Peptides against a protein of PDB entry 3MAZ. Designs and how they scored, part 17

Target 1, 99 residues: chain A of PDB entry 3MAZ
Amino acid sequence: VLNPMPACFYTVSRKEATEMLQKNPSLGNMILRPGSDSRNYSITIRQEIDIPRIKHYKVMSVGQNYTIELEKPVTLPNLFSVIDYFVKETRGNLRPFIC
Target 2, 99 residues: chain A of PDB entry 3MAZ as posed
Amino acid sequence: VLNPMPACFYTVSRKEATEMLQKNPSLGNMILRPGSDSRNYSITIRQEIDIPRIKHYKVMSVGQNYTIELEKPVTLPNLFSVIDYFVKETRGNLRPFIA

## One batch from the design tools (peptide; aimed at target 1 H56 E71 F86 R91)

Design b2_p17_8_s2 (made by RFdiffusion4, then SolubleMPNN; from b2_p17_8, 10 letters changed)
Fold by OpenDDE base, seed 2:
Structure b2_p17_8_s2 (fold): chain B 99 residues (1-99), chain A 17 residues (1-17)
Amino acid sequence: as target 1 above (99 residues)
Amino acid sequence: MDEDSNTFLKEVRKANE
């Protein structure tokens, strides 16, 4: 059984995700995509605080949870919580890309 | 404004896979 994925999940490459975010910034600035290894993911963002910046973050599947690879890693129970974390911690600056 | 949020914003700016 495959559980539902966040609406901003797309089976795209790093390059494709970057292009999506650059082409339609009004649709959001955060994409969840498959990582390099099975059951791992990556978050690609296009943040525009000072200048537009593309960044990528590893989201590692660890048992039943997921860990965002930051200097100080953050572990969350599901991918929806991962998306929520990015939204809340940036006070809405990051929004899931919906097309 | 809170410490955790500020730390995350700094992480978002500098981190890259």
Scores: peptide ipSAE 0.049, ipTM 0.630, DockQ to the pose 0.080
OpenDDE base, seeds 1, 3, 4, 5: peptide ipSAE 0.042, 0.047, 0.044, 0.048; ipTM 0.634, 0.632, 0.640, 0.628; seed 5 fails the geometry check

Design b2_p17_8_s3 (made by RFdiffusion4, then SolubleMPNN; from b2_p17_8, 9 letters changed)
Fold by OpenDDE base, seed 4:
Structure b2_p17_8_s3 (fold): chain B 99 residues (1-99), chain A 17 residues (1-17)
Amino acid sequence: as target 1 above (99 residues)
Amino acid sequence: MDEDSTTFLKEVREAME
């Protein structure tokens, strides 16, 4: 059974994700994309606090859950929760890129 | 700036204060 993917998931490369966020910042600043491994993903964000910054985070598949590679790793039940985590923890600063 | 990161909360929190 295949589960749906978050709306901000795109089968794009690291470079393409960066370009998407730079071209249309009004559509959001966070993209979920395939990682180097078929079971892993990456989150690319474009934050503009002082200056525009592009950052990439690893989201590792662990069993039936996903772990965001942070200083203090966060494990969540699904990719929707991963996106929600980034949104909520940044109080809306990060928003999923909806094209 | 393009960077592989493991942190984001600190900067965001400070920016929203």
Scores: peptide ipSAE 0.260, ipTM 0.782, DockQ to the pose 0.751
OpenDDE base, seeds 1, 2, 3, 5: peptide ipSAE 0.251, 0.253, 0.253, 0.252; ipTM 0.784, 0.788, 0.784, 0.777

Design b2_p17_8_s4 (made by RFdiffusion4, then SolubleMPNN; from b2_p17_8, 11 letters changed)
Fold by OpenDDE base, seed 4:
Structure b2_p17_8_s4 (fold): chain B 99 residues (1-99), chain A 17 residues (1-17)
Amino acid sequence: as target 1 above (99 residues)
Amino acid sequence: MEEDSKTFLKEVRKAME
């Protein structure tokens, strides 16, 4: 049974997530989706700082926490905190995709 | 443009300018 997930979580593929963000940018620019491995996830974002850029980040399940795979990894207690991290660090530039 | 990324701070700084 899947516990409550962030509103921007969708059971979609890498390609589908990209298409969702490109098709309806007004609905948000960040999607959480299943990763390639069980219990892991990926974050797909679409930012238009200079030009539209799609980036994918790995979110690894580590014990009871989650680690965002960055050059300097960031570990957080739950997926809601993962989404919050991306939103807060960009001061709202990144917003969860809600449809 | 699409990328598998492990960098974030650089992009954040750019967005904050």
Scores: peptide ipSAE 0.376, ipTM 0.852, DockQ to the pose 0.681
OpenDDE base, seeds 1, 2, 3, 5: peptide ipSAE 0.366, 0.367, 0.364, 0.363; ipTM 0.840, 0.845, 0.840, 0.847

## One batch from the design tools (peptide; aimed at target 1 K55 H56 L70)

Design b2_p18_1 (made by RFdiffusion4)
Pose (drawn by RFdiffusion4):
Structure b2_p18_1 (pose): chain A 99 residues (1-99), chain P 18 residues (1-18)
Amino acid sequence: as target 2 above (99 residues)
Amino acid sequence: LDSVRHFLNQASFEEDPS
């Protein structure tokens, strides 16, 4: 079976992720990347609801699950589920960045 | 869109576009 990282996962820095989203909005507005100074992950998004805004979220590895660090944290079993949650919770506004 | 904005504003870090 294939169990790769999500399609929007790139081994890029916070700065590189920000630049990728601004340069190619047509390709999506969400990137999953290694978490700086941890084995965890970060999600960088660019949303254009009111004005363009870059936002970053922490996704923590906890046991065999991942916890999205939100006001009310959400725990899911894998990274594909985390991307699904971001898409669902923003009602489709967030789309994975497919380079 | 209020629920969407609420979710989006839960960012651990936010920045202006460069």

Design b2_p18_1_s1 (made by RFdiffusion4, then SolubleMPNN; from b2_p18_1, 11 letters changed)
Fold by OpenDDE base, seed 4:
Structure b2_p18_1_s1 (fold): chain B 99 residues (1-99), chain A 18 residues (1-18)
Amino acid sequence: as target 1 above (99 residues)
Amino acid sequence: MEEIKKFLDQAVEEEEPE
């Protein structure tokens, strides 16, 4: 049984996520999706500070927590916190994609 | 915006074959 997932979670591939963000930028610019390995996830964003730029981040399941793969890794208790972290760190520049 | 850019560039990107 899976716990509730963030609203921006979609069971899509890396390519599909990229297309979703590019086609409907008004709906948001951040998607959470399944990772390549079980229990891991990935976040695809369309950064819009300057020229739109697509980036993909790894969110690794570690024990009961999740670690965002950054130069300085950040560990959080759940996926909702992961999404919140990206929103806060970018001062709202990143917004969850809501279809 | 500069700090935001630096944060986003801090990522260890996911690598998947095209």
Scores: peptide ipSAE 0.568, ipTM 0.857, DockQ to the pose 0.393
OpenDDE base, seeds 1, 2, 3, 5: peptide ipSAE 0.556, 0.551, 0.555, 0.551; ipTM 0.844, 0.840, 0.845, 0.843

Design b2_p18_1_s2 (made by RFdiffusion4, then SolubleMPNN; from b2_p18_1, 10 letters changed)
Fold by OpenDDE base, seed 1:
Structure b2_p18_1_s2 (fold): chain B 99 residues (1-99), chain A 18 residues (1-18)
Amino acid sequence: as target 1 above (99 residues)
Amino acid sequence: MEEILKFLNQAVEEEEPE
């Protein structure tokens, strides 16, 4: 059985994700997308806390879990948890892009 | 807000080309 992906997952490139976020900021500011390597992913965000800034994070598949590449890496059990982590850590400033 | 920015800035950004 194929497991579902987070609603903000799109099979888009880094460039396309950036364009999506810039074009429709009202739909959210966080996208999960395929990484350059198999089974890995990337998260593109457009935060507007101070000034609009685009950042791209690496989410590495490690065993049955996923590790967000941060100064101090964070490992979570699934991609849904990864999205939830970003939302909670930013107190809602990051919202999954839903179109 | 500074704490949130600090969190976001802890990122090890991907290096794949755009």
Scores: peptide ipSAE 0.588, ipTM 0.855, DockQ to the pose 0.392
OpenDDE base, seeds 2, 3, 4, 5: peptide ipSAE 0.581, 0.584, 0.586, 0.586; ipTM 0.850, 0.852, 0.853, 0.854

Design b2_p18_1_s3 (made by RFdiffusion4, then SolubleMPNN; from b2_p18_1, 10 letters changed)
Fold by OpenDDE base, seed 3:
Structure b2_p18_1_s3 (fold): chain B 99 residues (1-99), chain A 18 residues (1-18)
Amino acid sequence: as target 1 above (99 residues)
Amino acid sequence: MEEIKKFLNQAVEEEEPP
């Protein structure tokens, strides 16, 4: 039985995620995708504070938790919390891509 | 807005996939 994944999770590559965000900005600006290693993931965003800018973040599986690779790493209990963290820290500027 | 930029710039970006 598969556990539910966040709505913005897609089994896509870095390139495809970038294209999705650029082509359909009205649907959101944040995608969760598989990482290149085992149980890891990546977050791709298209920030629009001023000029649109694409960035990619590593989300590492550590035990039963997940660590977002930032200058000061943040560890959270599940992927839903990871998405919530990005939304809250950006005061709603980042929104899950829903297609 | 500047505070949000500062947060986003704290990222350790993922390496380019092979």
Scores: peptide ipSAE 0.582, ipTM 0.851, DockQ to the pose 0.356
OpenDDE base, seeds 1, 2, 4, 5: peptide ipSAE 0.582, 0.566, 0.578, 0.552; ipTM 0.862, 0.854, 0.846, 0.848

Design b2_p18_1_s4 (made by RFdiffusion4, then SolubleMPNN; from b2_p18_1, 10 letters changed)
Fold by OpenDDE base, seed 1:
Structure b2_p18_1_s4 (fold): chain B 99 residues (1-99), chain A 18 residues (1-18)
Amino acid sequence: as target 1 above (99 residues)
Amino acid sequence: MEEIEKFLNQAVEEEEPE
């Protein structure tokens, strides 16, 4: 069974993701996109806690899991869990971009 | 918000595209 990708996944570049988030902030502030290497991904966010801040995170495919590159890496079983992690860790401040 | 910032700042950011 093929699992679908998270709704906030878009086959866009780092630049395009940034532009999407800046153009329509009401649609969300987090995008999952292809990484520079095959099977890896990146997450682009536009956090607006104080002033708008764009950040890009690496999500590395490791075996059958995914590791978010943080000071202390976090490994999760699938991309849906990765998105959920970002939402929960920011207490809902980050929301998947739904176009 | 302080804790959220701490979390976000823990990231090893993606390098600029070549």
Scores: peptide ipSAE 0.554, ipTM 0.853, DockQ to the pose 0.368
OpenDDE base, seeds 2, 3, 4, 5: peptide ipSAE 0.534, 0.536, 0.544, 0.528; ipTM 0.845, 0.847, 0.850, 0.843

Design b2_p18_2 (made by RFdiffusion4)
Pose (drawn by RFdiffusion4):
Structure b2_p18_2 (pose): chain A 99 residues (1-99), chain P 18 residues (1-18)
Amino acid sequence: as target 2 above (99 residues)
Amino acid sequence: SDGVDEGYQTKLDVPPEP
């Protein structure tokens, strides 16, 4: 079976992820990346609801699961589930960045 | 237009329903 990283995962820095989303909004507005100084992950999003805003979210590895660090944390079993949650919670506003 | 960098966040923005 194939079990790769999510399609919007790129081994890029916070800065590189920000630049990718600004340069190609047509390709999506969400990137998953390695978490700086940890074996965890970060999500970087560019939303244009009111004005363009870049936001970053921490996704922590906890046991065999991942916890999205939100006001009310959400725990899911894999990274595809985390991307699904971000899309669902934003009602489809967030789309994975497919380079 | 470039996005304003809001840094690390603990709340998602959700657009209103249609």

Design b2_p18_2_s1 (made by RFdiffusion4, then SolubleMPNN; from b2_p18_2, 10 letters changed)
Fold by OpenDDE base, seed 3:
Structure b2_p18_2_s1 (fold): chain B 99 residues (1-99), chain A 18 residues (1-18)
Amino acid sequence: as target 1 above (99 residues)
Amino acid sequence: MKGIDLGDVKELEVPPEE
């Protein structure tokens, strides 16, 4: 039995993730997807503060942890914690896309 | 209340794919 992935994980490309978020904004605004390299991931968001903006972030596998590539990198123990970080840091503005 | 922008947390966006 494989370990579960976060509910907002989809095996989609950057382009596909963008289209998903644009089509159904009521379902959430954050997607976790495979990165260009093995064991790495990317986060795609569609945040509406003033106008809708699409942004992408790298989530790098480092040992048994994951590092979100930000100006000040954040290292977390698992992908669920990565999603939680984005939700809490934005005070709920970001929500996982559930389809 | 409306959430904050990740820009306030010093985000680093991934460059466009090739």
Scores: peptide ipSAE 0.167, ipTM 0.703, DockQ to the pose 0.125
OpenDDE base, seeds 1, 2, 4, 5: peptide ipSAE 0.129, 0.106, 0.123, 0.037; ipTM 0.698, 0.687, 0.686, 0.626

Design b2_p18_2_s2 (made by RFdiffusion4, then SolubleMPNN; from b2_p18_2, 7 letters changed)
Fold by OpenDDE base, seed 2:
Structure b2_p18_2_s2 (fold): chain B 99 residues (1-99), chain A 18 residues (1-18)
Amino acid sequence: as target 1 above (99 residues)
Amino acid sequence: MLGIDEGDVKKLDIPPEP
């Protein structure tokens, strides 16, 4: 089935995303959510390397692309690529939250 | 100013390679 948004996208707040990830860690540990601006997004993760840690990242709409706000920003063509980046860079440690 | 519901981290923690 075609979905214009990644499967881990939910129209939830920072707080709600945190609660979702904490409640059901077996379903994944990464959520894409709307930002305060209509064309921006945030990614909330519950990453476990040593212990579980909640972190939030900005994903800014720049033209027709998206820039992940990192110390060295990463610009990608779509939100699916943004999710792929987080999965790939963490070698599968991050997985989309699928409810 | 950073929005309440926006991100606040600029570092991605990478697990060690096998």
Scores: peptide ipSAE 0.331, ipTM 0.772, DockQ to the pose 0.323
OpenDDE base, seeds 1, 3, 4, 5: peptide ipSAE 0.313, 0.328, 0.294, 0.281; ipTM 0.765, 0.769, 0.757, 0.723; seed 1 fails the geometry check

Design b2_p18_2_s3 (made by RFdiffusion4, then SolubleMPNN; from b2_p18_2, 6 letters changed)
Fold by OpenDDE base, seed 3:
Structure b2_p18_2_s3 (fold): chain B 99 residues (1-99), chain A 18 residues (1-18)
Amino acid sequence: as target 1 above (99 residues)
Amino acid sequence: MLGIDEGDVKKLDVPPEP
């Protein structure tokens, strides 16, 4: 039995994720996607604090955990916790893209 | 008007407090 992925996970490229977020901003502004390396991921966001901005973050697999590549890295036990971190730390400004 | 960063970002932007 395979473990489920977060609802905002899509097997899409960086370009495709950008297009999804631009086309339907009402569905959310954050996508989790495969990284270039096995067991790693990337997060693409379309955040509009002042103006809409597309940004990409690395989520690296480290043992059984995941580390968000920030200036001060954050390590979490699973991808669901990674999504929750982005939501909570931005006070709900980031929301998972649900299509 | 969109700002696009093709690179990998290491800072999480938080909106100002109300």
Scores: peptide ipSAE 0.318, ipTM 0.734, DockQ to the pose 0.739
OpenDDE base, seeds 1, 2, 4, 5: peptide ipSAE 0.315, 0.320, 0.315, 0.272; ipTM 0.766, 0.768, 0.761, 0.722; seeds 2, 4 fail the geometry check

Design b2_p18_2_s4 (made by RFdiffusion4, then SolubleMPNN; from b2_p18_2, 5 letters changed)
Fold by OpenDDE base, seed 2:
Structure b2_p18_2_s4 (fold): chain B 99 residues (1-99), chain A 18 residues (1-18)
Amino acid sequence: as target 1 above (99 residues)
Amino acid sequence: MKGIDLGEQTKLDVPPEP
């Protein structure tokens, strides 16, 4: 089925995303959500390397692309690529939250 | 009133390589 947004996208707040990830960690640990400004997004993760930690990242719409606000910013062509980046860079530690 | 919700992290933690 074709979805114009990644499967882990939810129209939820930071607080709600945190609660979702904490409640059902077996469903994944990464959520894409709307930012405070139109066309911008945030990613909330519950990453477990040593212990579970909640973190939030900024994804800015730049032209037709998206830039992940990192120490070294990463610009990608679409939100699917943004999700893929988080997955591959963490070698599968991060997985999209599928409810 | 909706609050401002921006990302806070700029570092992506990566698990150790095998």
Scores: peptide ipSAE 0.342, ipTM 0.741, DockQ to the pose 0.313
OpenDDE base, seeds 1, 3, 4, 5: peptide ipSAE 0.341, 0.337, 0.307, 0.301; ipTM 0.752, 0.721, 0.709, 0.709

Design b2_p18_3 (made by RFdiffusion4)
Pose (drawn by RFdiffusion4):
Structure b2_p18_3 (pose): chain A 99 residues (1-99), chain P 18 residues (1-18)
Amino acid sequence: as target 2 above (99 residues)
Amino acid sequence: SLTEIYESWKPYEESVVH
Protein backbone atom coordinates (compact mmCIF):
# COMPACT_ATOMS: atom_id res chain seq x y z
CA VAL A 1 0.00 0.00 0.00
CA LEU A 2 1.02 3.67 -0.40
CA ASN A 3 1.06 5.82 2.73
CA PRO A 4 2.95 9.03 1.78
CA MET A 5 2.97 12.41 3.34
CA PRO A 6 -0.08 14.60 2.39
CA ALA A 7 0.10 16.20 -1.10
CA CYS A 8 0.62 19.66 0.46
CA PHE A 9 3.62 18.52 2.53
CA TYR A 10 6.88 20.20 1.53
CA THR A 11 10.22 20.11 3.30
CA VAL A 12 10.38 23.95 3.41
CA SER A 13 10.91 26.60 6.02
CA ARG A 14 8.25 28.98 7.36
CA LYS A 15 9.64 31.64 5.01
CA GLU A 16 9.73 29.34 2.00
CA ALA A 17 6.18 28.19 2.65
CA THR A 18 4.97 31.79 2.90
CA GLU A 19 6.62 32.65 -0.41
CA MET A 20 5.21 29.60 -2.19
CA LEU A 21 1.64 30.53 -1.22
CA GLN A 22 1.99 34.20 -2.35
CA LYS A 23 3.66 33.28 -5.66
CA ASN A 24 1.03 30.70 -6.73
CA PRO A 25 -2.40 31.26 -5.11
CA SER A 26 -3.90 29.34 -8.01
CA LEU A 27 -2.29 26.12 -6.67
CA GLY A 28 -3.81 26.27 -3.15
CA ASN A 29 -3.35 28.16 0.11
CA MET A 30 -2.20 25.54 2.64
CA ILE A 31 1.15 23.86 3.12
CA LEU A 32 2.23 21.27 5.73
CA ARG A 33 5.92 21.42 6.69
CA PRO A 34 8.39 20.16 9.21
CA GLY A 35 8.06 21.92 12.54
CA SER A 36 11.06 24.07 13.29
CA ASP A 37 13.19 22.66 16.14
CA SER A 38 10.92 19.58 16.60
CA ARG A 39 9.84 16.29 15.05
CA ASN A 40 6.34 17.83 14.91
CA TYR A 41 4.70 19.69 12.04
CA SER A 42 3.43 23.12 11.10
CA ILE A 43 0.66 24.23 8.80
CA THR A 44 1.06 27.54 6.97
CA ILE A 45 -2.04 29.07 5.37
CA ARG A 46 -2.76 32.18 3.30
CA GLN A 47 -6.38 33.30 3.61
CA GLU A 48 -8.06 36.15 1.75
CA ILE A 49 -11.26 36.49 3.71
CA ASP A 50 -10.90 40.19 4.59
CA ILE A 51 -7.27 40.93 3.60
CA PRO A 52 -4.50 38.44 2.78
CA ARG A 53 -3.13 36.98 5.98
CA ILE A 54 -0.41 34.37 6.60
CA LYS A 55 -1.03 32.16 9.59
CA HIS A 56 0.90 29.26 11.09
CA TYR A 57 -0.40 26.38 13.20
CA LYS A 58 1.35 23.71 15.24
CA VAL A 59 0.50 20.02 14.73
CA MET A 60 2.03 17.96 17.52
CA SER A 61 2.84 14.24 17.38
CA VAL A 62 1.34 12.66 20.51
CA GLY A 63 1.61 8.88 20.72
CA GLN A 64 0.21 7.54 17.45
CA ASN A 65 -1.91 10.64 16.85
CA TYR A 66 -1.57 14.32 16.03
CA THR A 67 -2.96 17.20 17.99
CA ILE A 68 -3.73 20.46 16.23
CA GLU A 69 -2.93 23.19 18.70
CA LEU A 70 -6.08 25.32 18.67
CA GLU A 71 -8.03 27.07 21.41
CA LYS A 72 -9.84 23.77 21.72
CA PRO A 73 -7.20 21.21 20.58
CA VAL A 74 -8.27 18.54 18.10
CA THR A 75 -6.65 15.08 17.94
CA LEU A 76 -6.64 12.96 14.80
CA PRO A 77 -4.91 9.68 13.80
CA ASN A 78 -2.84 10.75 10.80
CA LEU A 79 -1.76 13.73 8.72
CA PHE A 80 -4.34 13.18 5.97
CA SER A 81 -6.98 13.48 8.64
CA VAL A 82 -5.37 16.75 9.84
CA ILE A 83 -5.58 18.22 6.29
CA ASP A 84 -9.20 17.03 6.05
CA TYR A 85 -9.95 18.83 9.32
CA PHE A 86 -8.44 22.11 8.13
CA VAL A 87 -10.51 21.96 4.96
CA LYS A 88 -13.70 21.00 6.79
CA GLU A 89 -13.33 23.51 9.64
CA THR A 90 -12.79 26.39 7.19
CA ARG A 91 -15.71 25.20 5.10
CA GLY A 92 -13.55 24.61 2.02
CA ASN A 93 -11.74 27.94 2.16
CA LEU A 94 -8.48 26.15 2.69
CA ARG A 95 -7.18 24.06 -0.13
CA PRO A 96 -3.93 22.06 -0.12
CA PHE A 97 -1.15 23.63 -2.13
CA ILE A 98 -0.46 21.27 -5.00
CA ALA A 99 2.86 22.39 -6.54
CA SER P 1 -18.20 33.47 10.31
CA LEU P 2 -14.89 32.46 8.66
CA THR P 3 -13.25 35.51 10.21
CA GLU P 4 -14.39 34.36 13.66
CA ILE P 5 -13.17 30.83 13.00
CA TYR P 6 -9.72 32.08 11.96
CA GLU P 7 -9.52 34.33 15.07
CA SER P 8 -10.60 31.56 17.37
CA TRP P 9 -7.78 29.28 16.13
CA LYS P 10 -5.07 31.28 18.05
CA PRO P 11 -2.18 30.90 15.54
CA TYR P 12 1.32 30.93 16.87
CA GLU P 13 2.21 33.46 14.25
CA GLU P 14 0.16 35.69 11.98
CA SER P 15 1.05 38.44 9.46
CA VAL P 16 -0.70 40.71 7.00
CA VAL P 17 0.44 40.55 3.36
CA HIS P 18 1.69 43.90 2.03

Design b2_p18_3_s1 (made by RFdiffusion4, then SolubleMPNN; from b2_p18_3, 6 letters changed)
Fold by OpenDDE base, seed 4:
Formats: sequence, C-alpha cells, structure tokens
Structure b2_p18_3_s1 (fold): chain B 99 residues (1-99), chain A 18 residues (1-18)
Amino acid sequence: as target 1 above (99 residues)
Amino acid sequence: SLLEIMESWKPEWEEVVE
C-alpha cells in the first residue's frame, strides 16, 4: 500500500533539489527527497538568515518511525511529522517547497 | 535564536551559495 507523501516530496537528486530551491525561493525553502536507499530520505533546505546556505539532513527509516539525523536525533512516526518538525522548530522560517 | 537553533542541528552536508 502506497501512503500519501508530503507535498514537498520530489523524486529529485541532491543537485536538482538545490537548483529548485535556488531558482524559486518564493515557493518555499525545504524539500523532501529520496535517500540512499528506498526507505531512507533526505531533507534539503535553503537557509538565508545570514548568508545563503544549502543544508542536507538525513532521515532514516527505523522500524515504523523516522529519525532525523540531527546532532540530537529526533524520532517521529511519519514523514508528515518530519516536515512539521522543521516548520515548527523554525517558527515558520522553513516552509515546504510547493511547485 | 533561530540561527542558534538551526546551527545546532549539524547537517550531513552544507554549502554556501549565492
């Protein structure tokens, strides 16, 4: 069974995600994309607080949950929660890229 | 601050862009 994916999920490479965020920053600054294997994912963000930066975070599928590989790892029940975490923690600074 | 929060995450990869 295929479950719905977050709206900011795109089957793109790291390079393509970077280009998308740079080209249309008004559409959002966060993309969810496939990781190294079929069950892992990556989050790409474009940060522009001080200077423009592109950052990539690993999201690992662990059992029925997902762990964001941060300095202090965060485990969440689904990918929607992963997106929500980034949005809430940044008080809305990070917004899902909607093309 | 927001910057402090985001910098504390430590991404797998980071690059400065224009």
Scores: peptide ipSAE 0.466, ipTM 0.905, DockQ to the pose 0.899
OpenDDE base, seeds 1, 2, 3, 5: peptide ipSAE 0.051, 0.352, 0.038, 0.425; ipTM 0.601, 0.875, 0.652, 0.895

Design b2_p18_3_s2 (made by RFdiffusion4, then SolubleMPNN; from b2_p18_3, 8 letters changed)
Fold by OpenDDE base, seed 4:
Structure b2_p18_3_s2 (fold): chain B 99 residues (1-99), chain A 18 residues (1-18)
Amino acid sequence: as target 1 above (99 residues)
Amino acid sequence: SLEDIFESWKPVWEEIVK
């Protein structure tokens, strides 16, 4: 059984994700994409607090959960929760990229 | 602050958009 993926998931490279976010910032500023490893993922965001910055984070598959690789790692039950975490923590500043 | 939140998150890679 294959679970559905978040709407902001795209099978794109780091470079492509960067280009997507830069080209259409009005569509959102956060993309979930495949990681270098089979069951891992990456989050690419376009931050514009000061000057626009592109940042990439690792989301590691750990058992049946996912861990956002931060200084203080955050483990969540699914990828939807991962997206939710970024949205909630930034009080809506980060929004999933929807095209 | 929001800035503090972003700064607390250490990305694998970051770049300035030019």
Scores: peptide ipSAE 0.677, ipTM 0.936, DockQ to the pose 0.867
OpenDDE base, seeds 1, 2, 3, 5: peptide ipSAE 0.669, 0.590, 0.669, 0.672; ipTM 0.934, 0.853, 0.934, 0.935; seed 2 fails the geometry check

Design b2_p18_3_s3 (made by RFdiffusion4, then SolubleMPNN; from b2_p18_3, 8 letters changed)
Fold by OpenDDE base, seed 1:
Structure b2_p18_3_s3 (fold): chain B 99 residues (1-99), chain A 18 residues (1-18)
Amino acid sequence: as target 1 above (99 residues)
Amino acid sequence: SLEEIFDSWKPSFEEIVK
């Protein structure tokens, strides 16, 4: 049985994700979206610390786990954990976009 | 299609937390 995806997952392009975050920043600042490959994903964030900044991170499917392509890669068991990692590591600065 | 360019190569979460 296929497990549900995180609430901030949307089948949108990089451009669309950026527009969503820019248009409604109060709804969150992090989106999970399909990657270029079927089992890979991308994270798009919009932070407003000094000025608005859009950034994209690669999430690679590795076996039954997922690896966030950071300077120091982080491997997690599922996409929910990936989202949780972004939230926790930023002390809540990043919040899943809930439309 | 055009290959995506990711920011993950240089940035760390320390930058995000600031």
Scores: peptide ipSAE 0.182, ipTM 0.640, DockQ to the pose 0.100
OpenDDE base, seeds 2, 3, 4, 5: peptide ipSAE 0.126, 0.117, 0.139, 0.085; ipTM 0.630, 0.683, 0.637, 0.603

Design b2_p18_3_s4 (made by RFdiffusion4, then SolubleMPNN; from b2_p18_3, 6 letters changed)
Fold by OpenDDE base, seed 5:
Structure b2_p18_3_s4 (fold): chain B 99 residues (1-99), chain A 18 residues (1-18)
Amino acid sequence: as target 1 above (99 residues)
Amino acid sequence: SLEEIFESWKPSWEEVVK
């Protein structure tokens, strides 16, 4: 039994996520996917400031929260907040990929 | 700037798309 997941969550591999973002950039540039284990996740983004770049970030389950592994870690209460963080911090540049 | 925001985030993995 799984709780509701963000709309940009897909049970895809790193490679598949990369392909999705490259093929249809108009549908969004951020995907949430399963991590190495059932309790962890990864965020894949397609950044296009100078040249297109694919970047992956780890989202680790810590107790009842989730921590985005960044130089300055960010801990949030749920995965929806994780997606919201990326959207808000980039002032809308990052958008969840909606297929 | 947006560039500074992205640069502040150190990804676990990165690749340039051709």
Scores: peptide ipSAE 0.669, ipTM 0.934, DockQ to the pose 0.879
OpenDDE base, seeds 1, 2, 3, 4: peptide ipSAE 0.577, 0.584, 0.579, 0.576; ipTM 0.843, 0.845, 0.842, 0.842; seed 1 fails the geometry check

Design b2_p18_4 (made by RFdiffusion4)
Pose (drawn by RFdiffusion4):
Structure b2_p18_4 (pose): chain A 99 residues (1-99), chain P 18 residues (1-18)
Amino acid sequence: as target 2 above (99 residues)
Amino acid sequence: SPPIPEEDASGKPLEFPP
């Protein structure tokens, strides 16, 4: 079976992820990347609801699951599920960045 | 153009349009 990283995962820095989203909005507005200084992950999003904003979220590895660090944390079993949650919670506003 | 605002939003809810 194939079990790769999510399609919007790129081994890029916070800065590189920000630049990728600005340069190609047509390709999506969400990137999953390695978490700086940890084996965890970060999600960088560019939303244009009111004005363009860049936001970053922490996704922590906890046991065999991942916890999205939100006001009310959400725990899911894999990274595809985390991407699904971001899309669902934003009602489809967030789309994975497919380079 | 001015830089796009940027922040660490960990601990905050995700936003969506009405």

Design b2_p18_4_s1 (made by RFdiffusion4, then SolubleMPNN; from b2_p18_4 with P2A K12Q F16S)
Fold by OpenDDE base, seed 2:
Structure b2_p18_4_s1 (fold): chain B 99 residues (1-99), chain A 18 residues (1-18)
Amino acid sequence: as target 1 above (99 residues)
Amino acid sequence: SAPIPEEDASGQPLESPP
């Protein structure tokens, strides 16, 4: 059984995610994608604060929660919360990629 | 099989506009 996933979740590779964000920046700048392991994920972003920068973050499945591998790790109850965190923490600079 | 790059921003803080 698979629970609903965030709208910005795509079963794409690191490279594909990068290309998606670069090709259609108006659709958003954040993608959630499968990680290297079955229960882990990655976040790919394309922020344009000074210049466009592509970054990738690990989102580790820990028990029933998810930990964003940041300088100060953040543990959240679900992937929707993970996306929300990225949006809120960047004050809306990051927006989920919706195509 | 093929090695993949590590997520290069892991361990870094999120950046927000001033």
Scores: peptide ipSAE 0.345, ipTM 0.798, DockQ to the pose 0.367
OpenDDE base, seeds 1, 3, 4, 5: peptide ipSAE 0.264, 0.250, 0.344, 0.335; ipTM 0.763, 0.743, 0.793, 0.790

Design b2_p18_4_s2 (made by RFdiffusion4, then SolubleMPNN; from b2_p18_4 with S1M K12E F16S)
Fold by OpenDDE base, seed 5:
Structure b2_p18_4_s2 (fold): chain B 99 residues (1-99), chain A 18 residues (1-18)
Amino acid sequence: as target 1 above (99 residues)
Amino acid sequence: MPPIPEEDASGEPLESPP
């Protein structure tokens, strides 16, 4: 079976994603979810570097690529690469939420 | 005042451990 979406993608709302991460932090701390606009997505994270913090990032579809809306925007070829970027740039602190 | 953006961390850097 071919899965075109990352394993941490869930068709959930911002609120639901927050609840998922808070309820089961051992399963991961990063969720990919639908954005408000077609072909756009959002990343919800729960980091505990100092204290637990919930943050939401825009992932914008641009042509055949995706742009993560960061201080310095990053454009990647697919959503799998987007998830990989979040993991690598945080040195493994962020991990995809797998239930 | 304008509403807070839905995705409030957009434009922020990613945090990494010390």
Scores: peptide ipSAE 0.244, ipTM 0.742, DockQ to the pose 0.381
OpenDDE base, seeds 1, 2, 3, 4: peptide ipSAE 0.039, 0.204, 0.126, 0.156; ipTM 0.633, 0.724, 0.691, 0.710

Design b2_p18_4_s3 (made by RFdiffusion4, then SolubleMPNN; from b2_p18_4 with S1M K12E F16A)
Fold by OpenDDE base, seed 4:
Structure b2_p18_4_s3 (fold): chain B 99 residues (1-99), chain A 18 residues (1-18)
Amino acid sequence: as target 1 above (99 residues)
Amino acid sequence: MPPIPEEDASGEPLEAPP
């Protein structure tokens, strides 16, 4: 079965995503969720590098691609690549939340 | 109170452990 969305995508709110990550940190620390706009998304993470920190990132649909709103914006061809970028850029510290 | 931005970390870099 080919899923059109990454495994860590959930139709949840900002608050719900936060609660999911806090309650079950062993399942991962990154969730992709719907954004406020139609084809935009948000990524919620819970990193414990020094102290637990919840952060939310904007992922904008731009034409056929997606742009992660970082200090240096990154444009990628699909949401799977977006998830991969978060994993690789953090050297594996971020892992998709799989329940 | 003013609402909290939906994506409060937008514009920030991703962080890797030291």
Scores: peptide ipSAE 0.388, ipTM 0.804, DockQ to the pose 0.423
OpenDDE base, seeds 1, 2, 3, 5: peptide ipSAE 0.278, 0.382, 0.358, 0.378; ipTM 0.762, 0.799, 0.779, 0.802; seed 3 fails the geometry check

